# Peptides against a protein of PDB entry 9GMZ: the designs that were tried, part 47

Target 1, 343 residues: chain A of PDB entry 9GMZ
Amino acid sequence: TGFPLELLTRPATERLAYFENYTVAHPRLKEVYEILMRTIAEPAGASFIFVYGASGVGKTTLRLRVEQKLTELALPKLESDRARVPVVGIEAIAPESRYFNWKEYYTRALITLEEPLIDHKFDYGVRGISRDNFGKINVESKVVAPALRRALENALIHRHPDVFFVDEAQHFGKVASGYKLQDQLDCLKSLANMTGILHCLLGTYELLTFRNLSGQLSRRSVDIHFRRYCADSPEDVQAFKSVLLTFQQHLPLAETPNLVDHWEYFYERTLGCIGTLKDWLKRVLSDALDREATTITLKDLQKRALSVAQCQKMFKEIQEGERQLSETEADVQNLRSALGLGA

## One batch from the design tools (peptide; aimed at target 1 T1 K241)

Design b2_p20_4 (made by RFdiffusion4)
Pose (drawn by RFdiffusion4):
Structure b2_p20_4 (pose): chain A 343 residues (1-343), chain P 20 residues (1-20)
Amino acid sequence: as target 1 above (343 residues)
Amino acid sequence: SYEEHVERVKALPDIPVEPS
């Protein structure tokens, strides 16, 4: 397999768009996708899905692909329920203030729930907020956060989404003190519990500070780790080389450049994160198409790679995250002994 | 450390792969 040969006659813009739209279902992403879909299809009391992963591992692409896939299920279901949004997805806003702005979060979450059949919803539940009949949801600055949240709860319970996505969930950790971390997630827990809607939280390894704050949160959450490819296990190395080969075969050029020979350097500057690899390859391809180059040279790769210091910070954070998320038989035995079960 | 990790990667044996 490979890129369509017809693209050679087409201008560089078509090649670049093709490569941008190209995706690879590498094993780690496939496994994480399967787990996430299975868990969304049947939460069974869980009110959170934590998706931990390094920067550029593909959390956002996973969210988008699962959103698209779930939207497919909604079309047959729509014949039964005319007013139902299958999936709602938003991003956590990094606040300018010391603490996360819950009012703005509620406002944006309610705005994202706009539908053409707004007549079905009628009143949201509290005065002061309504659509301006122009397709935009208007909220009043005098409306307080408790009333806005109540309106969001009513809207969510009415629409009943399958899953609620909060991309970049590490921004929830912006707090004005050292004790507000548990309350920041308890508010979302209460919202999810009352609305009966699973809140899937995606973010980098900084989200690990939101892992195990309380036993209630521990039970109301499901941990999904989007592990990067590690050079320690030969199988992961084989998979990383294989991803490079797929990219080598699928980037549009006159002749396919050799990338497996430089797999070590790619791993050096990508740490196995597939998104970081694709971004680099796309940048190099764009640079090459400007000069109409027939192949990719190492010099081109080096020109638009990542700095050593940046990769050092990436690895330090990744090491801290993998150390925190590691699970061993020793932990299982310790828990067994402390539980008094024995063996 | 990152430098030690890069050196370990450079010392790894070759693992062939097959094209699609």

Design b2_p20_4_s1 (made by RFdiffusion4, then SolubleMPNN; from b2_p20_4, 9 letters changed)
Fold by OpenDDE base, seed 3:
Structure b2_p20_4_s1 (fold): chain B 343 residues (1-343), chain A 20 residues (1-20)
Amino acid sequence: as target 1 above (343 residues)
Amino acid sequence: SYEEYVAKLRSLPEIPVQPL
């Protein structure tokens, strides 16, 4: 079934919003969703979940779906536990400086966790953290990072989320020498241990550097690889074509564009990343709606495509991440063989 | 109110996940 035909008579903003809110349940998203939901339900003493994959693979979509499901599952219990927040999710921001801004991270986490409408407003025991008349958290500039950390620890303990999500978590790594990166990981580990709250870090293959730096994190982490679709796999090509077919049916245009016949071009410019594909189609749809166009042409697609140079850069980053994983799998096999466990 | 918070949580848009 395609988009609601009534959308063709609606404003461009409503037509675009329909497509923005539309999500394809593609096989890799479903697989990772099921693994992540199971791991959150039974972390088995893990303090961390690492979800890594290519940029634009769909990690934010995964997070939002898990947040929605955890919220839905918690709703019946929230009536009796009015202090509880079912889930908290933040995006890590790339620091402007050579140092990760922990003060800003803790402030954003506190603001996100302390929804103004939530009941059981408590004092954090930190001077310069207050609520306005609307119950919104205000953090004065004088509040130092260690005080904000204690406030966040208390808030996480009091609100008891099932998981704390950090999207774009590779931004923790961009600023640190390997030693400083370990200190940052130990800081996050300490926060998870002190609160008892499971942390899920979502990011690019740069997260593998975090995993490899701490043998202690490896023992208390679950790894989830969110793979792209690969053109060398017939099954992955078929899944990618099926995603294109679904998107072409859900573009609110008078004439259904034939995206599937151009699957190789879509693959070339997305590297099998469905988020990148959706964002591309969103841009092209916006341009088509602005022109009151009846359909999307290949020429319209080409105008909004990533450049070959951008795709080459992204592909190199993906290949390096996939290589590191393949080496790790080989090392595990070699270790098992050396231990006499067999292959 | 707390009821508005719960209503806000319930109003989280169902991301229409269409199966392939």
Scores: peptide ipSAE 0.343, ipTM 0.835, DockQ to the pose 0.016
OpenDDE base, seeds 1, 2, 4, 5: peptide ipSAE 0.256, 0.265, 0.152, 0.030; ipTM 0.757, 0.790, 0.772, 0.620

Design b2_p20_4_s2 (made by RFdiffusion4, then SolubleMPNN; from b2_p20_4, 9 letters changed)
Fold by OpenDDE base, seed 2:
Structure b2_p20_4_s2 (fold): chain B 343 residues (1-343), chain A 20 residues (1-20)
Amino acid sequence: as target 1 above (343 residues)
Amino acid sequence: SYEEYVAKLRSLPEIPVEAL
């Protein structure tokens, strides 16, 4: 099935919004979605889920689909539990310094969790936290990080989300020393333990550094690798071509562009990352709609493609992450063999 | 109101997902 043909008579903004909101349920996204949903439902004493993969693999799309599904599943029960927020999600901000801004993190988390329209407004006993006339949380600059943490702990306990999502979570690792990184991990661990709320950290392969630095987190974490499609796998190449076919059918243009015939060029400039592909196509679609074009050409694609130098840099970062995971798998096999458990 | 909160949650756009 393609896009609704009625979109061709609609404004460019509506046509672009259709494509932006459209999600291809590609095999890797579906697999990771099923694992993540199962792990959230049955965490088995885990306090953390790590979802790691290449930049632009589709982690934000995964998060949004899980947030939607958790909300849908909670809706029938919310009428009996008017304090509950089904899910909370924030993006970790890159620190401007060698220190993670915990004050900003706690503030953003608290603002997101304290929905203005929720009935059970609780006073967290922190001076300088208030609600405005619209019920929005306001945090005064005088409020210190330990007080914001206590407010967030109480909010998480009171709102009982199924999971707390932190996107771009590799930004926790951007610290001056390994000791300070351990302190940050201990802060996150303590927040999860004190609240009983499962934390899901989504990010790049830099999240693997958190696993290696805290043997205690490793015992209470589930790891999910969101893999890109690899050109050396016939199945992955077929899945990538199928994604291109689906996207070309869902571009709201008068003439269907032939994306599949250019699959190698799309692969070269996306490294098998579907989020990178979607963002590229969105930029090209926007340009085409602005020109009232009937289709997308190879020249239109080339104009918005990542440079070869950008792709080479991104590929080096991916290869290093994939290598670290492969070494860990080999170490597990070697350990099992040394223990007499077999491969 | 709580009803407005639930209405807001219900008004969240469905993300169309098409299986390959």
Scores: peptide ipSAE 0.308, ipTM 0.791, DockQ to the pose 0.015
OpenDDE base, seeds 1, 3, 4, 5: peptide ipSAE 0.019, 0.297, 0.291, 0.283; ipTM 0.562, 0.773, 0.768, 0.773; seed 5 fails the geometry check

Design b2_p20_4_s3 (made by RFdiffusion4, then SolubleMPNN; from b2_p20_4, 7 letters changed)
Fold by OpenDDE base, seed 2:
Structure b2_p20_4_s3 (fold): chain B 343 residues (1-343), chain A 20 residues (1-20)
Amino acid sequence: as target 1 above (343 residues)
Amino acid sequence: SYEEYVAKLRALPEIPVEPL
């Protein structure tokens, strides 16, 4: 079905919000969603889930859908467990220095977890953590990272979310040395172990470098590859065209634009990444609504497209990540063969 | 109140997901 036709009489802000909130359930998103939901329900002693894939593949959309579903599933039980938060999600901030800002991480996590409206407001025994008149957590600048960690550990234990999401988790890998990277891994591992809360780290292929540096995390992690659509796969090309068809039907414009006929151009400028595609279409829709345009044209698309140079850079980063994963699969096969287990 | 928290959770917009 297309967008509700009544949107054509609504303000531009409402029309744009409709498209922003619209999610295409494309095959790769559905597959990764089902794997992730199953892994959260049955972690089998895992403390970590790693979700890695290209920038703009749709990891944030995946996270938001899982957060929504976990919340929906928890709602009937929350009345009996008024301390519970169903899910918590934060974005890791890129470090301004060669060191990850753990103080900022713990502060953001604690603020997100400690909903102002939730019952059972705990005192974490940390001087300089308070609640305002609205019940919002305030963390004074004097509070040190180890104290914030203890507060977050206590909060996670008492709020017992099904999962703790960290988006842009490749930012944990942005450190000056391998020793400092190990310290960060041990810090995350300790937080997960002390709280019993499953951590899901979502990020780019740079997350693989972080993951591979800890042989101990390998035994307690589940890996999920969120693949882009590949132009060398007829099935992936068909799925990508189907996504374009769905988006063209859900652009709240008077005349339906023909996106599908331009699929190769869309593929060239998105590399098969649906998040990149949606963000591009959102920018073009915003421009069209500002002009009170009846449709979008190829010229409108070209105006908001990523440059060829940007696409070439992004494609090199994708190819390196896909290569590292392919080598790991080959290494597993070689190991199995060497062990006499067969291919 | 806790009821306001639950109401806030229920008010999370349903993300329309159309199966392809």
Scores: peptide ipSAE 0.346, ipTM 0.844, DockQ to the pose 0.015
OpenDDE base, seeds 1, 3, 4, 5: peptide ipSAE 0.027, 0.329, 0.038, 0.334; ipTM 0.674, 0.811, 0.659, 0.821; seed 1 fails the geometry check

Design b2_p20_4_s4 (made by RFdiffusion4, then SolubleMPNN; from b2_p20_4, 7 letters changed)
Fold by OpenDDE base, seed 4:
Structure b2_p20_4_s4 (fold): chain B 343 residues (1-343), chain A 20 residues (1-20)
Amino acid sequence: as target 1 above (343 residues)
Amino acid sequence: SYEEYVEKLRSLPEIPVEPL
């Protein structure tokens, strides 16, 4: 099974779009997907889900796949509830300033939640929030963050999504000097409590800082670790090779490249992160299509690879995150032992 | 229209997820 052979006669844009839209159901993605879907269906009093893992592990792909599935599952119910939005997903923006921009966050969340084509357009009760002629939300500069929050709370209650996704959620941790990260967590907690909407925060291992700051969040959160593939695990190496085999079959080129023979080089430059791998192959495919090349060479791969210095930096960040998780697991075991609970 | 919204939701590109 490979790409549709008809793509070889199609424009480079269609060939690239095919590969961009293609998703490998690799074991870690499937595992995290199943855990996340189950947790969304049965949150058991949780208000938060934290999905953390390395940059480029595939968190955005996970989010988009869950959003698609939640939408599919909700479609039959939308006939009876025309106000409902099945799911909402946003990406948190890195602040240009030393503090997280809540005004921008609430604006983006409100714009994303308030689909222009949805029926039951309601007044948010906030002056300076309007819809244009296309039904798109417009927020005037005079609207303050507390008013935008109330508008978002009302919209979340009215639209009642199964989950609110926030990608790159580590950006909430960017607080100015003298501000407490606790205030950011209390703000998120209050939004979840006021709306009754489950929040899923996806991000890097910097999200672990959020777990440690609030014993109250820990009681109302589910944690999901999206692991990379590790070269010291034979099973993980086999899964990584299988991903390479699948990608080589789905590169819309006249000659199938042998990516599997270069698996160690792919591992070295991706650290076992499938998103990083896909993005690399996408760049290389784009270059090959622009040259009307029949295949991808090792030289083409090398041209778009992350540098060794970039990989070393990323690996240090991963090791620190994996270490913090390992310490947390050890602390749980120590706590169980101290409580007289068996291992 | 609401029908256009539902159709937009249906037209979300199927992320082809092939099992390994």
Scores: peptide ipSAE 0.346, ipTM 0.846, DockQ to the pose 0.016
OpenDDE base, seeds 1, 2, 3, 5: peptide ipSAE 0.062, 0.282, 0.023, 0.344; ipTM 0.705, 0.796, 0.607, 0.846

Design b2_p20_5_s1 (made by RFdiffusion4, then SolubleMPNN; its pose is not in this set)
Fold by OpenDDE base, seed 4:
Structure b2_p20_5_s1 (fold): chain B 343 residues (1-343), chain A 20 residues (1-20)
Amino acid sequence: as target 1 above (343 residues)
Amino acid sequence: SAEEEERLRKMAEEFSKPLP
């Protein structure tokens, strides 16, 4: 099924919004979605889930679709428990300074937990945290990070989400010597332990550095690799072409563009990352709608493509991450062999 | 497999819903 044909008579803003809100179901997204949903439902004593993969692979899309599903599944229980929030998701911000801003993190997490659908006023037990007339949290500048942490702990306990998502979680790692990174992990671990709330960290391959920092974290973590599509795999190439075909059918244009015939060019400029592909197509669609164009041309694609130099840099970063994972798999196999466990 | 295609179709139906 393609886009609703009625969109062709609608404003450019509605046509663009349709495509922005559209998600292509594809094998890698399905796999990671099913594993993530199962792990959230049955964490089996895990306190952390790590979801790592290339920038632009679609981690944010995965998060948003899981948040949507968890919210839908929780609706019958939310009628009886109006204090409950089924899921909370935050994006970590890269710190401007050499230190991760925990005060900002806790503030943003509190604001996200207390979205306006919650009629039940919770007292955070912290002076300088208030709600406005719309139920939004306001945190006064005088409130210190330890007080915000306690407020977040209390809020998480009271709201009892099935999972707490942190997107772009590699930003925890960018700041620190190995010692400061350990302190950050111990802080997150303490928050998860004190609240009993499962934490899911989504990020780049830089999250792999967290796996080895705490043996206690590793014992209580589930790892999920969100892989890109690889051009050396015929199955992955076919899946990527199928994604292009689906996007082609869901571009709200009068004439359906032939994206599939240009699959190699799309692969070259996205490295098999579906998020990068979607974002590229959004930019091109926006340009086409602004011109009242009936279709998308190769020239329109070229105008909004990442440069070869950008793709080369991104590919080098991906290869380094994939290499680190392959080494870890080899280390596991070597450990099994050394323990006398068969392959 | 046909089962995987059907599961992908069901997921496509779920993902046809707009994000809130």
Scores: peptide ipSAE 0.364, ipTM 0.891, DockQ to the pose 0.157
OpenDDE base, seeds 1, 2, 3, 5: peptide ipSAE 0.347, 0.348, 0.343, 0.359; ipTM 0.886, 0.885, 0.884, 0.890

Design b2_p20_5_s2 (made by RFdiffusion4, then SolubleMPNN; its pose is not in this set)
Fold by OpenDDE base, seed 3:
Structure b2_p20_5_s2 (fold): chain B 343 residues (1-343), chain A 20 residues (1-20)
Amino acid sequence: as target 1 above (343 residues)
Amino acid sequence: SAAEMAELQKMAEEFSQPLP
């Protein structure tokens, strides 16, 4: 099993696009995907899903695969319900002004929700929101955040997505001086409650701060930890080596590079994060294709690797997140023991 | 080892399958 050999006769752009679009169904991705799909299908009164894990673990890949699957599953219904959007996905932007920009968030959400050329002109009831001749939403600068919120609420109710994805959701944590992080969560909770739309927040371990701040959100949230592979687990090391072997077989090069023999170096520079690994291999593949190289060497890998300083910073952020989760698990066990339920 | 590589290859074949 490997890449289609016909790719070796194709342009470098097609070879790179093949690898970019290729997804390894590694155990952690498959597990989180199955949990997420099940939770979206049967939210059981949940208003939020939190997907948290290391930067570069593969959260964006997870989102895109779920969006694709939800779209495929909705296609038969979309023929009869032309107003429906199956899924909406946005990325929360890091604000320039240290404070989360709700006006920009609502504007981007509205634009994304209305990208489908749905002939059904929904009147948002808000002056200064228009559609161009191509059906794209234009929001005038005079439209204020509360009006954009009402427009988004109405649009979400009308379009009825199965889930609303927000990637990089840790950026909601960037609050102004004197504002509480809780107020941002209450705004999101209110939007989810008013629309009846399930929200999935994907982000780093900084999302754990959101979970802990609202005992009311915890009652209406599902938590999904997207774990990295750990070098202290023989099973995780074996899975990581198998991911390297899978990527090795799916690099559209004339000579299959030996990635598996360098597994320790790959682990050192990715921290067991498969998204970081894929992005690294994509950069190295691009350089190899530009040079018309037949294979990838260790020197080619070293040229595009993250620096040791970058890896050390990322590892500290991971260790802090994993520690906070372990403390929470211990608190749950202590609570169960105190309740007489056993460990 | 050859046995380790055979096991890794079996896992790689499973990982090459599309998500369900």
Scores: peptide ipSAE 0.490, ipTM 0.942, DockQ to the pose 0.875
OpenDDE base, seeds 1, 2, 4, 5: peptide ipSAE 0.210, 0.477, 0.199, 0.191; ipTM 0.828, 0.939, 0.822, 0.826

Design b2_p20_5_s3 (made by RFdiffusion4, then SolubleMPNN; its pose is not in this set)
Fold by OpenDDE base, seed 1:
Structure b2_p20_5_s3 (fold): chain B 343 residues (1-343), chain A 20 residues (1-20)
Amino acid sequence: as target 1 above (343 residues)
Amino acid sequence: SAAEMEKLKKMAEEFSKPLP
């Protein structure tokens, strides 16, 4: 099934919004979604889930779809338990300095927890945290990070989310020293342990460095690798071509563009990352709608493509991440073989 | 090939479905 044909008579903003909100249920997204949903339902004593993969693989799309599903599943219970929040999702901010801004992290987490118009006034037990007339949390500048942490712990305990999502979680690792990185891991561990809330950290392959620093986290964490499509796999190439065909059918244009014939060029400029592909097609669609174009051409694609230099940089970062994972998998296999456990 | 395109079309129909 393609896009609703009535969109062709709608404003360009509505046509673009349709494509923005459209999600292709491609095999890798579906696989990771099913694993993540199962792990949230049955954490088996895990305190952390790590979801790692290439930049632009679709981690934010995965998070948003899981947040939506958890909210839908919780709706019947939320009628009886008005204090409960089913899920909390935040994005970790890149540190402006050599130090992670915990005050900002806790403030954003508190704001996100209280954005639902929950009728129940919760007292966080912290002076300088108030609700405005719209129910939004206001945090006074004088409130210090330890007080905000305690407020967040109390809020998480009271709201009992099934999971706490942190997107772009590699930003926790962007700290000048190994000691500070350990302190940040211990800070997150303490938050998860004190609240009993499962934490899901989504990030790039830089998240592996963060994961590997704490052998204790490894024992209480579930790892989910969100893989890109690889051109050396005939199955992955077929899936990638089918994703192009699906997007081709869901571009709200008068004439269906032939994206599949250009699959090699799409692969070259996305590295098999479907998020990168979607964002590229959004930019090209926006340009086409602004020109009242009936279709998308190869020239339109070329105008909004990532540069070869950008792709080469991204590919090196991917290769390093995939290498680190392959070495870890080989080490596990070597350990099993050395223990006399069959491979 | 026409047979390849028909396979891709069937896969695209599955990918067009919402996540469960």
Scores: peptide ipSAE 0.442, ipTM 0.933, DockQ to the pose 0.901
OpenDDE base, seeds 2, 3, 4, 5: peptide ipSAE 0.437, 0.439, 0.441, 0.440; ipTM 0.931, 0.933, 0.932, 0.932

Design b2_p20_5_s4 (made by RFdiffusion4, then SolubleMPNN; its pose is not in this set)
Fold by OpenDDE base, seed 3:
Structure b2_p20_5_s4 (fold): chain B 343 residues (1-343), chain A 20 residues (1-20)
Amino acid sequence: as target 1 above (343 residues)
Amino acid sequence: SEAEMQELLKMAEEFSKPLP
C-alpha cells in the first residue's frame, strides 16, 4: 500500500497535489468523523455542534472530508432539487480590528453558499446583492450587516444545507468582552433558529470559553472533543507511529523515507497533532521535489520543523484546554454525586 | 521489534483505507 508509482514520472505539482489530497484515516479522525456524520444525520433537536481540539489536530481535514461525504450522499437528491446545497463551510478570519466583522462574515458565507454553479438565480430580497455574468455573487459596499444577515437567512432557508460549518470559530471569541461574546452567541443562535440549519463550529480549546458562556446553547449543542495523540499512552504512541508509517508510504519519492525511526522527534515537533505533521511533511516534500531529491533526510525535516519555542507555546495552550476539560469532567462527577446518582 | 513493526504495518494498512 502506497502512492501510485506513476507519480514519480509526473510533474512536482501533481506529486505535491497527491500528498495534499491524501488523508490518513487515523483512529481519532475516524472516531470524530463518525460522531459528526451521525450527529448531522440525526441532530436530535441540536442547533449546534462544537468540535474543539488542539491547533493542527486535523479539524479542517475533518470538515473537508465531511463536506465531501455529505455532497456525495446528496448527489441523487441534487439532481431533482437543483436549489439545494448539501453543505456550506467557511473559515472564520481573525479580525484586524477589535470587533468581529459580521458584514464580512455574512458576505463570505453568501459567496460560499452560492459558489456552486447553481443555475437558479435566487433573489436575496436585498438591493446591492447581484450576480455577475459568470454567476458570481457581488455584494456592494453599501449593503449593511443586517441586510446581509437577512440575505444569508433567506439563502440558507432556500438552499437548505444539512450543516453550516464554521472553521477556526475561536476567532469569534478573541475580539469581545464576555458580554459582547454573548451577543455574538445570541446572533449565531438566532441565525440557526431562524433558518433551521444546524451549525457546526470547529475551533481550538478557546471555543470552550465561547461554549460555556451560554447555558442555553449547552442544552442545544453536541460537543465533540478532537483529541491529539498522547505520548504517555502506549496505544496513542502506536497509532502515531502507524500514522508516520502511512505517510512515509504515501510520499511520492523514489526512495521511501524512514519516518518511524524518528517518531520521538516528530512527536516533539507536532505534539501528537496529525494536521501539524501533515503540514510539516508537505513543506518538506515541496522542498524535496524542488530539488528533484530521491528521498527526505532528517536534515530536510529539521529545516522545516516548528521551532521549540513555537511547540512550547502550542503545548501550553493544549495543556490549558485539556485541564479545563478535566475540570469539567470532575465537576460533572461532583454534580452526579450531589444529585445522588452515584459516581 | 519485528512484532511491533508488523503491528504498525497492519495499523497503517487500516489507516490507508478511506473514511467510511
Scores: peptide ipSAE 0.427, ipTM 0.934, DockQ to the pose 0.887
OpenDDE base, seeds 1, 2, 4, 5: peptide ipSAE 0.427, 0.282, 0.275, 0.321; ipTM 0.933, 0.868, 0.865, 0.887

Design b2_p20_6 (made by RFdiffusion4)
Pose (drawn by RFdiffusion4):
Structure b2_p20_6 (pose): chain A 343 residues (1-343), chain P 20 residues (1-20)
Amino acid sequence: as target 1 above (343 residues)
Amino acid sequence: MAAVKAALERNRSVAPTAPP
């Protein structure tokens, strides 16, 4: 397999768009996708899905692909329920203030729930907010956050989404004190519990500060780790080299450059994160198409790679996250002993 | 970084899986 040979006659813009739209279902992403889809299809009391992963591992692409896939299920379902949004997805806004702005979060979440059949919803539940009949949801600055949240709860319980996505969930950790971390997630827990809607939180390893704050949160959450490829296990190395080979065969050029020979350098500047690898390869391809190069040289890769210090910070954070998420038989035995079960 | 390089050297012989 490979890129369509017809693209060679097409201009560089078509090649670049093809490579941008190209995706690879590498084993780690496939496994994480399967777990995430299975868990969304049947939450069974869980009110959170935590998707931990390093920067550039593919959390956003996973969210987009699962949103598209779930939207397919909604079309047959729509024949039964005319007013139902299958999936709602938003991004957590990093606040300018010391603390996360819950009013803005509620505003944006309610805005994202705009549908053409707004007549079905009628009143949202509280005065002061309504669509301006121009397709835009208008909210009043005098409307307080408790009333806006109540309106969001009513809208969510009416629309009943399958899953609620909060991309970049580490921004929830922006607090004005050292004690507000548990309350920041308890608010979202209460919202999810009342609305009966699973809130899937995606973020980097900084999200691990939101892991196990309380037993209630511990039970109301499901942990999904989007692990990067590690050089320690030969199988992961084989998979990383294989991903390079698929990219080598699928980037549009006159002849396929050799990338497996430089797999060590790629791993050195990507740490196994597939998204970081693709971004680098796309940048190099764009640089090469400017000069109409027939192949990719090492010099081209080095020109637009990541700095050593940046990769050092990436690895430090990844090591901290993997250390915190590691699970061993020793932990299981310790828990068994402390529980008094024995053996 | 040195530990990563050492791990890469130990696994240099690993062959990739060819795609279809």

